# Designs tried in a protein design run: peptides against a protein of PDB entry 5JXT. Part 157

Target 1, 319 residues: chain A of PDB entry 5JXT
Amino acid sequence: SLLPKKEINVYIGMSEMQVKWYQKILEKDIDAVNGAGGKRESKTRLLNIVMQLRKCCNHPYLFEGAEPGPPYTTDEHLIYNAGKMVVLDKLLKRIQKQGSRVLIFSQMSRLLDILEDYCVFRGYKYCRIDGSTAHEDRIAAIDEYNKPGSDKFIFLLTTRAGGLGINLTTADIVILYDSDWNPQADLQAMDRAHRIGQTKQVVVYRFVTDNAIEEKVLERAAQKLRLDQLVIQQGRAQVAAKAAANKDELLSMIQHGAEKVFQTKGAFGTMAEKGSQLDDDDIDAILQAGETRTKELNARYEKLGIDDLQKFTSESAYE

## One batch from the design tools (peptide; made by RFdiffusion4, then SolubleMPNN)

Design b2_p21_4_s2 (from b2_p21_4, 12 letters changed)
Fold by OpenDDE base, seed 3:
Structure b2_p21_4_s2 (fold): chain B 319 residues (1-319), chain A 21 residues (1-21)
Amino acid sequence: as target 1 above (319 residues)
Amino acid sequence: SKAREEELRRRLAERLARRAE
């Protein structure tokens, strides 16, 4: 029988470089971040800020002039300059030692480019599929990954490209490096490993940058998922959850943790304490804390009715 | 800078070559 998947949100502090770039993004549009633009501030401008902040949470090298160089070399700096890469690097070593195989999903093909450079640098054999991959090449990559005795450890996928009905049950670990605005896209990604033919316990690690925009992206996705479940259960098909955040929701998301980011000198959390020198106990602590916060998040939304879930509760980041 | 654009192109070409292997 297929075992239930275990889902854990992995809350990760920003590196010093991420904090610096996050500050720069906020400072560039500080009037919009402070709501000083009032009714004249465009939703498009706020969406652009959200997208830049999400890029920062993934990797600072997604920005022009962020990567050290010339020369541009692949080295340990690729890892320690992004909190998610530090955790990923330790987690992949553990996963490999356990004889597991891993799917890594991202919304950003440019992040997959960084992950390819990382895989080569660490000597991890991998497959890749994104939105630009030809249909025949997708089939070939899937077949190569799924073949008996495949030496491919990692499959790198864009969430939407990997969501297209493929079977990847030869992997038992799923890493969501970032989240889709649509929680169904992430579920479809997980269901590539968590499907008929899976023989192992599937574990899903969702990376979430702590004290940043990604916490609010996750909360919004969890709220939407619960609403979708309740609508199905109650037969109330007419409650189309507004798929797009409004202006005030976007502003609240941008403001979340912004003050603490401006006050921070250096990195956040475990990244400030240990940087790239995380050990196995640190990873266990991060995973345990993540499991607790995941349960709390789910319990918060399970108690809410449809009417409450339709209201974006901006818990003010100022309380 | 031209140097950065050339280096980014080189790295892209290297990634594309590794995908073709």
Scores: peptide ipSAE 0.019, ipTM 0.577, DockQ to the pose 0.049
Fold by OpenDDE base, seed 4:
Structure b2_p21_4_s2 (fold): chain B 319 residues (1-319), chain A 21 residues (1-21)
Amino acid sequence: as target 1 above (319 residues)
Amino acid sequence: SKAREEELRRRLAERLARRAE
């Protein structure tokens, strides 16, 4: 029988470089961040800020002029300049030692480029699929990964490209490096490993940058998922899930953690204390804290009815 | 398999070269 998947949100502090770039993004559009644009503020401007902040949470090298060079070299700086890479690097060593195989999903093909550089640098054998991958190359990548005795440890996928009905049950670990605005896209990605033919316990690690916009992206996705489940259960087909965030929702998401980011000198959390020198105990602590916060997040939304889930509670903007 | 790994390495090298421009 297929075992239930275990899902853990992994809350990760920003590196010093991420904090600096996050500050710079907020400062560049400070009037919009402060809500000074009022009704005249373009929804497009707010969406652009959200996109830049999400890029920063993934990796600062997604910005022009952020990567150290010339010469541009793949080195330890690729890891220590992004909190998610520091955690990923330690987690992958553990996963490999356990004899597991891993799918890594992202929304950003440009992040997969960084992850390819990382895989080459660490000597991890991998496959890649994104939105630009030709159909034949996708088939070849899947077959190469799934073949008996495959030496491919990692599969790098964009969430939407990986969602296309493929079977990857030869992997038992799923890392969501970032989250989709649509929680169903992430579920479809998980279901590539968690389906008929899986023989292992599937574990899903969802990376979430702590004290940043990604917490609000996650909360919004969890809220939508619960709403969709309740609508299906109650037969209330008329509850059109508000597909797009409004301006006030986007503004509240941008403002989340912004004050603490402006006050921070250096890195956040475990990244401030240990930087790239995370040990196995630090990873265990991060995973345990993540498991607790995941249970709390789920419990928060499980208690809410349809009417409460339709109200975006702005109250969490000031805590 | 080798040809694809070589193509991935080529694409990687081309990305690194484009960052250096």
Scores: peptide ipSAE 0.076, ipTM 0.718, DockQ to the pose 0.149
Fold by OpenDDE base, seed 1:
Structure b2_p21_4_s2 (fold): chain B 319 residues (1-319), chain A 21 residues (1-21)
Amino acid sequence: as target 1 above (319 residues)
Amino acid sequence: SKAREEELRRRLAERLARRAE
């Protein structure tokens, strides 16, 4: 029988470079971040801020002029300048040593470009599929990854492209490098490995930048997932339609952790303490803390009814 | 900058070449 997925949110501190870029993003639109734009503030402007903050959480090199150079080199700076890369780099070594194979999903094809450069730099053999990949090339990449004795360790996928019904049961580890606004897209991504034909325990690591916009993206996704589950259970199909965040929700999400980010002069959490020098014990601590917070997050939404889940809990952006 | 665009094009070309193998 197929074992249940083990899902762990991996809460990752920003690197110093990420903090600096996160601050710059907030400062650039500080009036919008403070809600000073009032009724004139466009939802589009707030969505753009959210998008930039999410890019920062993924990798600072997604911004023009962020990558050190010229010359532009692929080196250790690609890793230590992004908290998620530091954790990824350590996790991939462990995953490989365990004889596992890994799917890495992102919303951002440009992040997959960085991950390709990383894979080459570390000597990891990989496949890639994104939204631009031709149908024939997708089949070829899947077949190359799934073939008996494949030397391809990593499959890089955009979440939406990977969601298209493919079978990747030859992988047992799933890394969601970032989350979709729709939790069903992430579930569909997980279901590429967690499907009939899987022989191993599927483990899903969801990377979440701590004290940043991504926590609120995750919370909103968890809220939506619980709502979708309750709607299915209660037969109330009409409730699912209000998926788009309003202005106040977006503003609250942008403000989350912003004060702490402004007060921070260096990196966050384990990134401040250890940076790229994370050891196996540090990774185990991050995973254990993540498992605890994952249980707490799930427990928070499991107690809520449909009416409560339809209300965006404006927990104060300042707590 | 022109240098960045050229480097990004180089990296893209290298990625595309690796995918064609």
Scores: peptide ipSAE 0.104, ipTM 0.753, DockQ to the pose 0.051
Fold by OpenDDE base, seed 5:
Structure b2_p21_4_s2 (fold): chain B 319 residues (1-319), chain A 21 residues (1-21)
Amino acid sequence: as target 1 above (319 residues)
Amino acid sequence: SKAREEELRRRLAERLARRAE
């Protein structure tokens, strides 16, 4: 029988470089961040800020002029300048020693480009599929990854490309490097490994930048998932979960952790204490803390009814 | 950077070409 998947949110502090870039993004649009634009602030402007903050949470080299160079060299700076890369680098070493194989999902094809450079730099054998990959190349990459005795350790996928019904049950670890706004897209991605034909315990690690916009993206996705489940269970077809965040929700998400980011000199949390020198005990502590926070997050939404979950999407603090 | 993105695309194209051989 297929074992239930284990899902763990991995809460990761920003690197010093991420904090500096996160501050610059907020400062550039400070009037919008402070809500000074009022009713005239465009939803498009807020969505653009959200997109830039999410890029920062993924990797600062997604911005022009962030990468050291010329010459542009792949080195340890690719890792230590992003909290998610520091944790990923340690976690992949552990996973490889365990004889596991890994799917890494992202919303951003440009992040997969950075992850390709990382894989080459560390000597990890990998496959890649994104939205631009031709159909024949997708089949070839899947077959190369799934073949008996495949030496491919990592599969890099965009979450949308992974949604195409492909079977990747030859992997037992799933890393969601970032979250989709639609929790169903992430479920469809992890179901590439968690499917009939899987023989191992599937573990899903969801990377979440701590004290940043990604916590609110996660909370919103968890709320929506619970609402969708309850609507199906109760047969209440009328509960159209408004899929799109309103302006006040977007503003609240942008403001989350912003004050602490402005006050912070250097990195956050374990990234400030250890930086790239995270050991196995530090990783165990991060995973244990993540497992606890994941249980707490799920328990918050499990207690809520449909009417409560709907109100939490409408109660912006300004009504 | 834009230069890195172009180099990554080039390396990806070269890898895809080698797999088609």
Scores: peptide ipSAE 0.023, ipTM 0.534, DockQ to the pose 0.055; fails the geometry check

Design b2_p21_4_s4 (from b2_p21_4, 10 letters changed)
Fold by OpenDDE base, seed 1:
Structure b2_p21_4_s4 (fold): chain B 319 residues (1-319), chain A 21 residues (1-21)
Amino acid sequence: as target 1 above (319 residues)
Amino acid sequence: SEERKRRLEEALARRLARRAE
């Protein structure tokens, strides 16, 4: 029988460079961040801020002029300048040592470009599929990854491209480098490995930048997932349609952790303490803390009814 | 080492090209 997935949110501090870029993004639109734009603030502007903050959480090199150079190099700076890369780098070593194979999903094809450079830099053999990959090339990549004795360790996928019903049961680890606004897209990504033909325990690591917009993206996704489950259980199909965040929700999401980010002079959490020098014990601590917070997050939404889940819980943007 | 250097340069070039698109 297929074992249940083990899902762990991995809460990751920003690097110093991420903090600096996160601050710059907030400062650039500080009036919008403070809600000073009032009724005139466009939803589009807030969505753009959210998008930039999510880019920052993924990797600062997604911004023009952020990458050190010229000359541009592929070196350790590609890793230590992004908290998620630091954790990824340590996790991949462990995953490989365990004889596991890994799917890495992102919403951002440009992040996959960085991950390709990283894979080459570390000598990891990989496959890639994104939205631009031709159908034939997708088949070829899947077949190359799935073949008996494949030397491909990593499969890099955009979440949406990976959602297309493909079978990747030759991988047992799934890393969601970032989350979709629609939790069903992430579930569909997980289901590439967690499917008939899987022989191992599937473990899903969901990377979440701590004290940042991504926590609110995750919370909203968890809320939506619970709502979708309750709607299915209760037969209330009409409730699912109001999926788009309103202005106040977006503003609250942008404001989440912003004060702490402005007060931070360096990196966050374990990134401040250890940076790229994370050891196996540090990773175990991050994973254990993540497992605890994952249970707490799930427990929060499991107690809520449909009417409560339809309300964006404005927990204070300042806590 | 040279082959690794070449691969890194090619990877970087691909990443930079995709940004210019």
Scores: peptide ipSAE 0.178, ipTM 0.804, DockQ to the pose 0.613
Fold by OpenDDE base, seed 5:
Structure b2_p21_4_s4 (fold): chain B 319 residues (1-319), chain A 21 residues (1-21)
Amino acid sequence: as target 1 above (319 residues)
Amino acid sequence: SEERKRRLEEALARRLARRAE
């Protein structure tokens, strides 16, 4: 029988470089961040800020001029300048030692480019599929990954490309490097490994930048998922959770952790304490803390009824 | 190894090329 998947949110501090870039993004649009734009602030501007902050949470090298050089090099700086890469680098070593194989999903093809360089740098054999990958090349990559005795350890996918109904049950670990606004897209991605034909316990690690916009992206996605589940269970078809955040929701998401980011000198949390020197005990502590916070997050939304979940989406619209 | 260095340089070149697009 297929074992239930284990899902763990992995809360990761920003690197010093991420904090500096996160500050710069907020400072560039400080009037919008402070709500000073009022009714005139376009939803498009707020969505652009959200997108830049999410890029920063993924990797600062997604910005022009962020990467050190010339000369440009693929080296340890690719890892230590992004909290998610520091954790990923340690986690992949552990996963490989366990004889597991990994799907890594992101919303950003440009992040997969960084992850591709990282894989080459570490000597990880990988496959890649994104939205631009030709159909024949997708089939070839899937077949190469799934073949008996495949030496491909990692499959790099955009979440959208992973949605294509493909079977990747030859992997047992799923890393969601970032989250979709639609929790169903992430579910569809992890269901590439968690389906009929899987013989192992599937573990899903969802990377979440701590004290940043990604916590609010996660909370919103969890709320929506719970609402969708309750609507299906209660047959209340009328409760189409409006998928699009309003302006006030976007502003609240942008403001989340912003004050602490402005006050921070250096990195956050475990990244400040250990940086790239994270050991196996530090990873265990991060995973344990993540498992606890994941249970708490789920328990918060499990107690809410449809009407409560709707009010939380609507009360942020009338204040 | 020289082969590893070559692969890293090629990976970097691919990443930089994709950024310029």
Scores: peptide ipSAE 0.099, ipTM 0.717, DockQ to the pose 0.614
Fold by OpenDDE base, seed 2:
Structure b2_p21_4_s4 (fold): chain B 319 residues (1-319), chain A 21 residues (1-21)
Amino acid sequence: as target 1 above (319 residues)
Amino acid sequence: SEERKRRLEEALARRLARRAE
């Protein structure tokens, strides 16, 4: 029988470089961040800020002029300048040591480019599929990954490209490097490994930048998923969860953690304390804290009814 | 190894090329 998947949110502090770039993004549009634009502030502008903040949470080298150089190099700076890369680097070492194989999903093909360079730098053998990958090349990559005795450890996928019904049950670990705005896209990605033919316990690690916009992206995705489940269970097909965030929701998401980011001169959390020097105990602590916060998040939304889940509870970013 | 250096240079070149697009 297929074992239930384990899902763990992994809450990760920003590196010093991410904090500096996050501050710059907020400062560039400070009037919009403060809500000073009122009715004149376009939803498009807020969506653009959200997208830049999400890029920053993934990797600062997604911005022009962020990567140190010339000369440009593939070195340890590719890892220590992004909190998610620091945690990924330690986690992949553990995953490989236990004889697991891993799917890494992202919304951003440009992040997969950074992950390719990382894989080459660490000597990890990988496959890649994104939205631009030709159909024949997708089949070839899947077959190469799934073949008996495959030496490919990592499969790099965009979440949408990985959602296309493919079977990757030869992997038992799923890393969601970022979250989709639609929680069903992430579920579809997990279901590539969590299908009939899987013989191992599937574990899903969802990376979430702590004290940043990604916490609010996750909360909104969890809220939507619970609402969708309740609507299906109650047969209330008419409760179309407004798929798109409104302006006030987007503003609240942008403002989340912004004050603390502005006050911070260094890295956050474990990145401030240990930087790139995380040990196995630090990873265990991060995973344990993540498991606790995941249970708390799920328990919060399980208690809410349909009417409560339709309201964006802006917990005031100021309490 | 020289082969590892070559692969890293090729990876970087691919990443830089995709950013210029």
Scores: peptide ipSAE 0.146, ipTM 0.776, DockQ to the pose 0.621
Fold by OpenDDE base, seed 3:
Structure b2_p21_4_s4 (fold): chain B 319 residues (1-319), chain A 21 residues (1-21)
Amino acid sequence: as target 1 above (319 residues)
Amino acid sequence: SEERKRRLEEALARRLARRAE
């Protein structure tokens, strides 16, 4: 029988470089961030800020002029300059030692490029598919990954490209490096490993940058998922959850943790304390804290009715 | 290995090219 998947949100502090770039993004549009633009501030401008902040949470090298150099190198800086890469690097070592195989999903093909460079740097054998991958090449990559005795440890996928009906039950670990605005896209990604033919316990790690925009992206996705479940259960098909955040919701998301980011000198959390020198105990602590916060998040939304879930409860980041 | 060195150089070249776009 297929075991239930275990889902854990992994809350990760920003690196010093991420904090610096996050500050720079907020400062560039500080009037919009402070709501000073009022009714004249465009939703498009706020969406652009959200997208830049999400890029920062993934990796600062997604920005022009971010990567250190000249001289430019492929080295440890690719890892320690992004909190998610630091955790990923330690987690992948553990996963490999356990004899597991891993799917890594991202919304950003440019993040997959960085992950390819990382795989080459660490000597991990991988497959890749994204939205630009030809259909034949996609089939070939899937077959190469799924073949008996495949030496491919990692499969790199864009969430939407990986979500399209493929079977990847030869992997038992799923890493969502970032989240889709649509929680169904992430579920479809997980269901590539968590499907008939899986023989292992599937574990899903969802990376979430702590004290940043990604916490609010996750909360919104969890709210939407619960709403979708309740609508199905109650037969109330007419409650189309507004797929797009409104202006005030976007502003609240941008403001979340912004003050603390501006006050921060250096990195956040375990990244400030240990940087790239995380040990196995640190990873266990991060995973345990993540499991607790995941349960709390789910419990919060499980108690809410349809009417409550239709309201974006901006818990003000100022209380 | 010479192969790893080449692949790292190719990886770097790809990262540099992505900044020029």
Scores: peptide ipSAE 0.393, ipTM 0.892, DockQ to the pose 0.487; fails the geometry check

